# Designs tried in a protein design run: peptides against a protein of PDB entry 5Z08. Part 39

Target 1, 168 residues: chain A of PDB entry 5Z08
Amino acid sequence: RQKDEWAKKTSSLMKQLDWFIGEHLGAMLAAEELGGPVVGELMEIDPDDLSAGFNAHGKLKKATSQPDLDRRQRRIDDIWGPQDEQGQAHKRKRGADEALAASAEMRDLIEQLMNKLVEAGGDNSATYVEIPRESAAARFLVRSKVAMFHPNDARRLRLVDFGRDLDD
Target 2, 222 residues: chain B of PDB entry 5Z08
Amino acid sequence: GLPRLIDAIEEASKIPAKRRQTPIKPTIEKLTTHLYTHGASPDSLLRLADLLTLRNHLDQASLAAITRNLYPSSTVSDEVVLRFIGALGHGQLKPTLALQALFLRWLVMVYHLLENPGVLGQVYGVLFDLLDTAAIRPQLCHLLALVTRRKHVRPFRIQAILTLSRQTGGDPNLTGLLRVFKNYYPEIIVGDATKGRASAFKHPDPQWRQHLDEIQQRRSEA

## One batch from the design tools (peptide; aimed at target 1 I110 F140)

Design b2_p17_1_s1 (made by RFdiffusion4, then SolubleMPNN; from b2_p17_1, 10 letters changed)
Fold by OpenDDE base, seed 5:
Structure b2_p17_1_s1 (fold): chain B 168 residues (1-168), chain C 222 residues (1-222), chain A 17 residues (1-17)
Amino acid sequence: as target 1 above (168 residues)
Amino acid sequence: as target 2 above (222 residues)
Amino acid sequence: AKRLRELEEIYQRLLAA
């Protein structure tokens, strides 16, 4: 009985998480992969602030003349700027495909991270998942404090052990 | 082309049906066929949004037919979104509630094509205040479920949705929206009246989605 | 039980970001 309730709750929560990732997070992660705004940091920024562009750290730069702003602004403009009708359709298909890909990557990454934590049996060295690239999904998991990179290898990601943090 | 069809409909929309020399239905059918085949460019989409949202002499069946075939070939601008949002609610100058429900359904189906999804977040309060309007509530809850972020989940809105849920006998769309709120604030006690079935906010028309994807793809190949 | 708690925490952290 109690095990069945836990299974039901787990299934329900997984469905909610899948919905959140697929319907909400995927598009934002895809935008980040394409060089758009960083998920979570910029959602409070006024549209007027978006026009000022973002620094390498995703912070709103004041209108200072530095050349690195132009490259990022150009990339943002290349992503979100008025492109010709054909360029926009390719970007939208690419955006939809990238949103699906980002959603799938996030789901798979979470699953792998959870599975590795179970398999490791308390061995911290065995808890790392190898990631093929530093994706927006991986970065978001780290920013959200869901995962941590290996201190010496950014290709290795582990789930944060929430149990230790809750028991301490 | 599409602009010429829109021109003809715009001119016809200024004239009462009884005073038109030519039936508008054949032109509407040509428009809807064109939209189904090619979609609407951003400029055409704005013009069509004006035809749909502004009071004119077009019949409800024609307006509904245009809305059902309103496939964006490109992105959806903030201006187009704001035209549809501005058309919501009660008033003699506003479209019918049936047409407003179609607009909300359309916004749900094209949400991923918005140039700036944040625009809906800016008008969140306007949308939320319309939840008492039963005729548009299903689509409105679905749109709000997509738009809702932590910043929108405020104590007064939590209380408002709980109150409205009790008053409606646990509308599944309100319960669905409250579930979205609870995702951001797990401590939200969904009272016994809200223990009912929640809407899953599934895509309202999978065939429309597939056809939209085809239109979007053709533009990428052209 | 542990897996559910982990999922809950993951979900909450993703929502908080």
Scores: peptide ipSAE 0.432, ipTM 0.730, DockQ to the pose 0.281
OpenDDE base, seeds 1, 2, 3, 4: peptide ipSAE 0.403, 0.408, 0.407, 0.451; ipTM 0.702, 0.695, 0.697, 0.775; seeds 3, 4 fail the geometry check

Design b2_p17_1_s2 (made by RFdiffusion4, then SolubleMPNN; from b2_p17_1, 10 letters changed)
Fold by OpenDDE base, seed 2:
Structure b2_p17_1_s2 (fold): chain B 168 residues (1-168), chain C 222 residues (1-222), chain A 17 residues (1-17)
Amino acid sequence: as target 1 above (168 residues)
Amino acid sequence: as target 2 above (222 residues)
Amino acid sequence: KRKLKELEEIYQRLLAA
């Protein structure tokens, strides 16, 4: 009975997490992989930086000196405005494909991290997952304090053990 | 007491309505009456948040009635807030959009009782990305108007609101949110499509507020 | 139980980032 409730809650939470990864986080991670803004980094953007926009690499363009408000709005519209339907469709498709890939990578990484934690049986040395690259997903898990890199090997990632604090 | 009422409802929530030995409606009425009179403790709020947000066999009318009477007697924890935020959006396991709108309205009405108002700022992106969902947009814009700080006002979000405002024919809630953004960045041009009446984001229920204040005052005397 | 707690914390931390 209690086990079944825990199983149901776990399944429900997993579905919520999968939705969050797929519908929200995946697009942001894909943007980071494509050189967009880093997820979770609240960059202080100066009002002048709002007008300059971001380059294709997520870097602020240097604000040109003339404060033409109309030019600023046009530039925001040019940067973020509807591109032509075909270019938008291809960018949306590529963006969707990258978002799907990022979502899958994040989901797989979380699953591996959880499985290794369970398999390790309390041995912290056995909890590390080998990651093929320092992905946006891996960096995000570290920034969110979900995971930690091995102190001597950035290719090894472990889940933070949140379960230990229950026995105290 | 309130814990025993919650226990009975939790047990009933596990069972389909057709298989229940006793009607749950009288117990829901006792719960809502108790909540109206005394409010809910932090522990009771967490249990009620689980009942409201997790898929169970409770009917929508009962869930709505609990939500409408969900007066905190104390503070609202981050955990309670995150339960409601996690219940937002599209999906087969999510609550109905009507219930989600009630949750957002509740968060607006209890915003001043949050233990950490910053928790909503942390989930700002999650909330913002739901603005395209018309059914929850009015309450969502109101909540975002309370939560928004300079750090949240980003070029892509400004443009997203402008685009969505054009697509919706100038939704007054979006115009209201854009006005909040303009408080941090006065140079934001509210385009012609936003010439519509901006929402003032007034308190959604003054009577509920007054009753909440009465419940909160009793806590200071105990 | 442990798995659920881990998932809850993961989900909350991912939401907060």
Scores: peptide ipSAE 0.409, ipTM 0.483, DockQ to the pose 0.304
OpenDDE base, seeds 1, 3, 4, 5: peptide ipSAE 0.383, 0.425, 0.431, 0.372; ipTM 0.747, 0.788, 0.790, 0.689; seeds 3, 4 fail the geometry check

Design b2_p17_1_s3 (made by RFdiffusion4, then SolubleMPNN; from b2_p17_1, 12 letters changed)
Fold by OpenDDE base, seed 1:
Structure b2_p17_1_s3 (fold): chain B 168 residues (1-168), chain C 222 residues (1-222), chain A 17 residues (1-17)
Amino acid sequence: as target 1 above (168 residues)
Amino acid sequence: as target 2 above (222 residues)
Amino acid sequence: KERLKTLEEIYKLLLAA
């Protein structure tokens, strides 16, 4: 009886998490991967700062000439501008596909992190998941304090051990 | 064994070729054959790194031959890595740029065997500042593509690559590195001048990789 | 039990971020 209740609660929570990832987080993560704002954090680099350039001392140059604004506006317009209905449909489809991909990546990463934690049996060295790239999903988990990178290898990610803090 | 071959080469390296009692080429060939067959231990790697990076009387062909056969049988220590990094750049005491390019290529090919991959991240600035050196840029960009993390992607470095990319007419290796940077800061506008195909940074030598894997497999069986 | 608690904590942290 109790095991069944725990299984049901776990299943329910997983469904809620999957919904949250799919409906809310996935699009934001996809945006972060594509050039949008960092999820849950202020962007350290404004696109305007990148366009303005930096001096030899790493300070922002004053944006001098109008032409770079037009090129940037064109790129923004190329990204967001009124494309024809077909182009908008293709962009929406691409955006949806990217959001789905980001959602799947986040879900898979969480599952891998949890599985490794269980498999490690308390050995912290065995809890690391090898990530192929520092994805928006991986970065978000670290910012959210859900996961930690290996101190010497940012391709290795582990779940924060919440269990040790619960038994104390 | 390998240590005795290294001893002989170390002693010969102190003497100009014209003053050597014995030709060094046969000993170099024995060394390279041994390295190809068995690889180099960590201790042997360090000694060979010193021979490759320090100024001596060895000819460039011999140095290149050793570098091309520098298969680690085990891991690569931080000390070995730092020897090769310290050998990069301009100066009369530095190895030739051609040899430096081989060192960078080697670091790319053995990156997965580093005892501490983070060591390259610590010297990231040193590597990055060499991007203006055209002769080593392809291999340097490849190494940086492996090493780059979010902490390294700073505004001044973004601008430096963008500027250098413009100055070089859109070097595909710089475009490839900018793509890596864009993974961390997607708002990076790789300018229209970089319409060129970005380098994919593929493994530089698949045959060398396969042979390395064979040498490494023997270690796991021992 | 432990898995459920871990999931709950993950979910809370993701919502707070």
Scores: peptide ipSAE 0.270, ipTM 0.369, DockQ to the pose 0.223
OpenDDE base, seeds 2, 3, 4, 5: peptide ipSAE 0.253, 0.245, 0.263, 0.252; ipTM 0.410, 0.464, 0.432, 0.576; seed 3 fails the geometry check

Design b2_p17_1_s4 (made by RFdiffusion4, then SolubleMPNN; from b2_p17_1, 11 letters changed)
Fold by OpenDDE base, seed 2:
Structure b2_p17_1_s4 (fold): chain B 168 residues (1-168), chain C 222 residues (1-222), chain A 17 residues (1-17)
Amino acid sequence: as target 1 above (168 residues)
Amino acid sequence: as target 2 above (222 residues)
Amino acid sequence: AKKLKELEEIYKRLLAA
């Protein structure tokens, strides 16, 4: 009985987290990856704001072709530049695809972090996940105090052990 | 083409069914087939939104059939969105609540194609005030879950959802919306009223989504 | 029980950020 209730609660909470990541957080993470505002500083990213691209200060760029924009920012500008109605549709599709990709990355990263914590059996050295890059997802988890980077290796991320803080 | 079909339906919509010289049903079937195959351009979408939202002599089955096949081939303008929002609520000049539920479902399914998703945030109050209307509440809560931002989460709206949740015996859609609010303000005390099941706000029609994606993809390749 | 508590805390922290 208790195990079944626990399983149901866990499943319900996972579905809620998945929805939150997919419908809200993914677009904001995609914006941050694209040079948009940092998630948590500007919570109101309109998908249209994603379309305009962001400057080095996280402010909406006007659609000026600056040649030295990062390849990802160029890809965003190619997605979101002053294109004809066809160009705007391609841009929105790519924005949706980037939001989906960011959502998937965040979900996968959380799952890996949780699995490593369970597998480590209390060995903190074994709790680290190798990340291929410092993503918006990884940075957000750290800012949210969900995860921590290894002190000597920014490619290694671990889940914060909440068990110590919850028993206090 | 699609414009000529819309012209014929617009003219027929001005005339009561009993006074029409020709049955409109075959023209509606041609329209819905065309929409299913090719989708609607922005211009056609606006004209169809007017046909769906303004009082005319079209039958409810025809209006529902058009709405179920209202695939945008491109983007959805603010003007189109505002036509559907303006059609919501109670009134003799407004569409039926059943048709309004289809409009809200459509807005959920095309939300990612809106030219300016912020337009829904501007009319947030209008949408929120309709939560007491049981017939449209499921789709309305889903749309509000997509639209809600921190600026919309106000004490009076939190209290309104809590009150309505108690009155409805814990409607899972209201519980789902309150969870979205709690995402922005974790301190929201979800009283006993929300101990129930919450809606996950899943996509209303996966087959419709897939078909929309196919229509949108064909435009991107052209 | 531990996994649920961890997931709850993750969710709370993600929402608070």
Scores: peptide ipSAE 0.326, ipTM 0.502, DockQ to the pose 0.259
OpenDDE base, seeds 1, 3, 4, 5: peptide ipSAE 0.315, 0.313, 0.323, 0.323; ipTM 0.511, 0.510, 0.516, 0.518

Design b2_p17_2 (made by RFdiffusion4)
Pose (drawn by RFdiffusion4):
Structure b2_p17_2 (pose): chain A 102 residues (1-31, 98-168), chain B 214 residues (1-190, 199-222), chain P 17 residues (1-17)
Amino acid sequence: RQKDEWAKKTSSLMKQLDWFIGEHLGAMLAAEALAASAEMRDLIEQLMNKLVEAGGDNSATYVEIPRESAAARFLVRSKVAMFHPNDARRLRLVDFGRDLDD
Amino acid sequence: GLPRLIDAIEEASKIPAKRRQTPIKPTIEKLTTHLYTHGASPDSLLRLADLLTLRNHLDQASLAAITRNLYPSSTVSDEVVLRFIGALGHGQLKPTLALQALFLRWLVMVYHLLENPGVLGQVYGVLFDLLDTAAIRPQLCHLLALVTRRKHVRPFRIQAILTLSRQTGGDPNLTGLLRVFKNYYPEIIVSAFKHPDPQWRQHLDEIQQRRSEA
Amino acid sequence: AYTLEEILQRLQAAFGA
């Protein structure tokens, strides 16, 4: 099957993203850098793991967030995540993976 | 003759205007004239794109003059297209929004000359996420309309464009892009973009006809 | 794969914004 290539590609891309977060983004967020990288990654991992866990239930895809988390602000500003309209302490990913003809 | 002019503009591009041993306006005009007559080669286009995209000491009037006369001889590379794509939106590394609108207008006018038009499809999200930026929205919509293929019409983009249409009170450029979206998915709830400058299209055609000669 | 690619491109595009 062609399945593990979609796995190989994802494990390879996940590492490239983590490298980018650690090398470039954490430092930008500081203005320590290491702390910012770890929390951004944990947040993205939690965000992505849940979006698929819901499959069809669009309502269950929110994660609790500290009040003034800069990682969520950046992710919302970069249009990779969205706050819940009723309150801003829960967050969801934008659902890139959903496709009509997937 | 053209590379020598670019070499001069590149050097002047590295130092402030008042420290220049010569005014640059005469050299910018020579470049503008040469580009009008002969077009820009693939390599010259790449160098010009760097000068238009990277932060330097060139003034706005000179950059706009160059952009307006950026008729390609032959083709347009991915290296050139991506530099203009990376120049879009807000950020300290990026050019003015006014120049960005000119770059987007230029990409529409040279869309048929890209060596790899699919490259715009590979950055579709980058173009799309910038629709909120009103200063460049009309040119973005036109370019996105040419670039949109079925694979790009995803539910999150459908919803995002509908929300933006409502919040802006109905931008006709947004509804024009939604029309293109509906062509791929008619299930969607319901300006046919014309060429932005016909004289520039005509002048480009004349310059491009030289490719048939040998 | 697609999702990760879109996230990466958007994070890079928003960098320094």

Design b2_p17_2_s1 (made by RFdiffusion4, then SolubleMPNN; from b2_p17_2, 10 letters changed)
Fold by OpenDDE base, seed 5:
Structure b2_p17_2_s1 (fold): chain B 168 residues (1-168), chain C 222 residues (1-222), chain A 17 residues (1-17)
Amino acid sequence: as target 1 above (168 residues)
Amino acid sequence: as target 2 above (222 residues)
Amino acid sequence: PRMLEEIKLRLEHSYGS
């Protein structure tokens, strides 16, 4: 009985989390991955200014010279630029696909982080998940204080140990 | 009890050490022992915050000892937080920079017990403007790493921290704070100056944390 | 369950902030 109630509660929470990720976070994370606004308070920073990035002097790079910036800016322009009706349909579809991809990435990261914590059996060194890149999903988990990077390796992410806070 | 010990120390704090009829050290030791064993209630925390932050005749060793044993038995009010924030910076009326560093360390260690963590976000500018003060920078960066939200990560602050990082030869704590900023703005190029080791902002004192948890648990059982 | 609740709450809080 208690195990079944626990399983039902866990399943319900997982469904709620999946819904929240799919309905709310996915699109925002996709926008962030594409160089749009980061999830959270709308910065009054022009998305174009954000896409330009900050130089080593903390100044907005003017959009000119870096091809990777051009690719992100093109993606932003592809996302935000006035496109013809066909371009808007492709843009909406691409946006939906990116939102689904971002949702899947977030879900997978959370699952991996939880699984590693359980598998580690209390060994904090074994709780790290290897991430292929610093994604919007990974950054959001860190900002949310759900996860933390390894001190010496930004490719390693672990769940924040809530256990101390939850046993209190 | 704790209130009587605080009363005695408050009265002694008004008198220069050379003019005190009784040594304060035994009373400080009783206070710190009591704090270590039972923690401080919200009311006691406020009184102790005043003793620590206001100019008085207590010696630095006594103030440091109180700060190191300042375990909250409950929550930490905005008023207590603001006393410690108001004590930061330069000035003849301010506590020593060494004591300010202990206050910042304390705020880091009790951050999860704040009644309103948002209060630190409201004073973010005050904290950020103190980053040039080398003596408190490590603890200040750690506190800012906890407090920073997207609304705080502004272009002028990005520029300020990058400039300060260059001026300091890449202080690891500033690099750590830039890493936090980068979580909100991935486009922040943490330039060559930040190829240095970033601070991970680990808990400053695991033993202190464990003892705090024990004190907090006793409250939940009461 | 508590861990999932905490994860959810932190994500929701960060989204709404």
Scores: peptide ipSAE 0.385, ipTM 0.497, DockQ to the pose 0.330
OpenDDE base, seeds 1, 2, 3, 4: peptide ipSAE 0.366, 0.364, 0.377, 0.381; ipTM 0.393, 0.376, 0.468, 0.491

Design b2_p17_2_s2 (made by RFdiffusion4, then SolubleMPNN; from b2_p17_2, 8 letters changed)
Fold by OpenDDE base, seed 3:
Structure b2_p17_2_s2 (fold): chain B 168 residues (1-168), chain C 222 residues (1-222), chain A 17 residues (1-17)
Amino acid sequence: as target 1 above (168 residues)
Amino acid sequence: as target 2 above (222 residues)
Amino acid sequence: PEMLEEIMQRLQHSYGS
């Protein structure tokens, strides 16, 4: 009975989490991943400004030769490129696909973090999830104080132990 | 107990070593032994932070010994963090650069115990502006690597690191920090000076970490 | 469940900030 109630409550909360990620976070995380604003923070830096480089005084240099646009900058250009109707439809579809991908990444990462915490049985060294990259999802979890990077390895992320933080 | 040891050291710190009636070394040894065994409470950490960061008559060896044994038994408050950050830089009233390096190393090692990790983000500019100080740069870059968020990766800071990297002949710690910046902005051109070896920012003391974990575990069982 | 609630709260707080 208690296990079933726990399972039901967990399932309900996971559905709420999935909803929140899908409806709110996914698009914002995708925007951040594509060089847009940080979730919950205004970014004053235009990605184009970063690509143009900066002078010794930290001011934008005139855009010199387009460096080989990193995959992200290409994505920005593909998203913000010329507003023809077909381009907008492709842009919307790509934006939706990136939002879905970001949502899936966030969901999977949260699940892995929770699972590792349970599996570790109190061994803090075993609570770390290996992340392939510092994603917008990973960064948001850290900003939200949900997760922490390993002090030695930014490829390792762990869930914050809320129980300890509450009892402390 | 720990408070009484701190009281004795605080009183002794007001008096020049030559004018002390009793040697302070035995009391320092008792303190460091206690810290190693039990860690420091938040209140004790604050008092010890003041002893470490404020100008007093304690010798550098004693200050270093306290810092090396400064295991938090609980969390680290913003106030404690700010004491150590406020002690950084050049000045007659500042601790030695060697001691500042130990403070930065300590902050790296206890980063996961901060009550508010965001406090370091609030003082990010202060930390960043000290990157030209070679004596503390390795530990400072490591701390900044932990603290850096997208909001901190500003154009002027990117350029500052690139410039300083060129000026230092590609300091591996600066290259490591620039890689952290590049994780937020992949379009950051890491110049030829940064093609060199980057620091991996490994834990400065695995044994210290293990011992800290043991102290922290005892708190969770109490 | 409590862990998920805390995660949700922290995520929502950071999103709305």
Scores: peptide ipSAE 0.387, ipTM 0.405, DockQ to the pose 0.287
OpenDDE base, seeds 1, 2, 4, 5: peptide ipSAE 0.371, 0.374, 0.380, 0.381; ipTM 0.373, 0.380, 0.494, 0.424; seed 4 fails the geometry check

Design b2_p17_2_s3 (made by RFdiffusion4, then SolubleMPNN; from b2_p17_2, 8 letters changed; failed a check: too like the target's own chain)
Amino acid sequence: PQMLEEIMQRLEASYGS

Design b2_p17_2_s4 (made by RFdiffusion4, then SolubleMPNN; from b2_p17_2, 7 letters changed)
Fold by OpenDDE base, seed 4:
Structure b2_p17_2_s4 (fold): chain B 168 residues (1-168), chain C 222 residues (1-222), chain A 17 residues (1-17)
Amino acid sequence: as target 1 above (168 residues)
Amino acid sequence: as target 2 above (222 residues)
Amino acid sequence: PKMLEEIMQRLQASYGS
């Protein structure tokens, strides 16, 4: 009976998580991956100012046209630029596909993080998931204080220990 | 009960130690024992915050002992938070920097019990401007790492951390805070200043956390 | 269950911020 109630509660919470990721986070994470605003108030920080980085003196470097910055800016321009009506339908479909992909990535990452925590049996070194890239999903989990990067390796992510006390 | 112990300490705090008729230490020990066993209610917590943050005649050891046993039995109000924040920095009327570090550590440990975590976000600037104070920087960076949201990550603050990191020889706590900033803006190029060791901002006291959880669980069962 | 509840709470808090 208690195991069944636990299983039901877990299933219900997983459904709620899937709903929340799909309905709210996916589109937002997709926007971030595409170079759109990170979740939170549009700060009037010109993305170009942030992209330029800071020199050793803390001054904004002149935006050197780094190809990757140009790719992100192109993606932003592709997302936010004036596109014709046919471009809007393709853009909506692409946006929906990116939202689905971001939702799936977030869901998978959460599952991997939880599984690694359980498998580690209290060994903190074994709790890290290796991530192929710093995705919007990974960054959001860290911002949300759900996960943290390894102090020396940004390719390793672990779940925040919400307390060993969940099993007692 | 706890209110009577607080009353006795409040009255004693008005009088210099040399002029007290009775030693306060036994009453402090009773208070800390009670706090350890039962925690502090919101009302008691506010009174204790005033006792800890306002200038009085209590000795530093007593103030530190109270702070180390300041387990909330419930939530932490905005008013309590603001008392501790107001006590930070330099000044003759402010608590010692050692005690301020304990307050910041406490805020980190009870952050999940704040009635309104947003209150710390509202005073973010006040906290951030204290980063140059070395004695409180470790706990301050940890608190800021919890409090920081996208709206706080501004170019001038990024520059300020970078500058201070260089001046401090790459304080791991500043590097840790800068990593938190980078989580909101991945494009932040931190150059060589972040190649150093970053603080992981681990829980300051796991035993304190466990004991807090036990106190909080008793509330949920009542 | 508690872990999932905490994850959900933190995600929701970050989303609303």
Scores: peptide ipSAE 0.393, ipTM 0.436, DockQ to the pose 0.362
OpenDDE base, seeds 1, 2, 3, 5: peptide ipSAE 0.377, 0.384, 0.383, 0.383; ipTM 0.400, 0.396, 0.431, 0.425; seed 3 fails the geometry check

Design b2_p17_3 (made by RFdiffusion4)
Pose (drawn by RFdiffusion4):
Structure b2_p17_3 (pose): chain A 102 residues (1-31, 98-168), chain B 214 residues (1-190, 199-222), chain P 17 residues (1-17)
Amino acid sequence: RQKDEWAKKTSSLMKQLDWFIGEHLGAMLAAEALAASAEMRDLIEQLMNKLVEAGGDNSATYVEIPRESAAARFLVRSKVAMFHPNDARRLRLVDFGRDLDD
Amino acid sequence: GLPRLIDAIEEASKIPAKRRQTPIKPTIEKLTTHLYTHGASPDSLLRLADLLTLRNHLDQASLAAITRNLYPSSTVSDEVVLRFIGALGHGQLKPTLALQALFLRWLVMVYHLLENPGVLGQVYGVLFDLLDTAAIRPQLCHLLALVTRRKHVRPFRIQAILTLSRQTGGDPNLTGLLRVFKNYYPEIIVSAFKHPDPQWRQHLDEIQQRRSEA
Amino acid sequence: AAYTLEEIFGRLVAHTI
């Protein structure tokens, strides 16, 4: 099957993203850098792991977030995540993976 | 003759205007004239794109003059296209929004000359996520309308464009893009973009005809 | 999944530029 290539590509891409977060983004968020990288990654991992866990239930894809988390503000500003309209302490990913003809 | 002019513009591009031993306006005009007559080669286009995209000491009027006369001879590379893509939106590394509108206008006018038009499809999200920026929205919509293929019409983008249409009170450029979306998915709830400058199109065609000569 | 990562990375890169 062609499946593990979609796995190989994802494991490879995950590493490239973590490298970007650690080398470039954490430092930008500080303005320590190491702390910002770890929390951003944990948040993205939590965000992505849940979006698929819901499959069809669009309502269950919110994660709890500290009040003034800069990681969520950046992710919302970058249009990779969205706050819940009723309250801003839960967050979901934009669902890039959903496709009509997937 | 053209590379020499670019070499001069590049050096003046590195120092402030008052410290220049010569006014640059005469040299900018020579470059503008040369580009009008002969077009820009693939390599010259790349160098000009760097000058238009990176922060330097060139003034707005000179950059706009260059952009308006950026008629390609032959083709347009991914290296050139991506530099203009990367120049879009807000950020301290990026050019003015006015120049960004000119770059987007230019990409529409030279869309048929790209060596790899699919490259715009590979950055589709970069173009799309910027629709909120009103200063460049009309030019963005036109370019996205040319770039949109079925694979790009995803539910999250459908919803995002509908929300933006409602919040802006109905931008006709957004509804024009939604029309293109509906061509791929008619299930969707319901300006046919014209060429932005016909004289520029005509002048480009004249310059491009030299490619048939040998 | 790969697509999602590409979109995330792309938007992060474009935003930080």

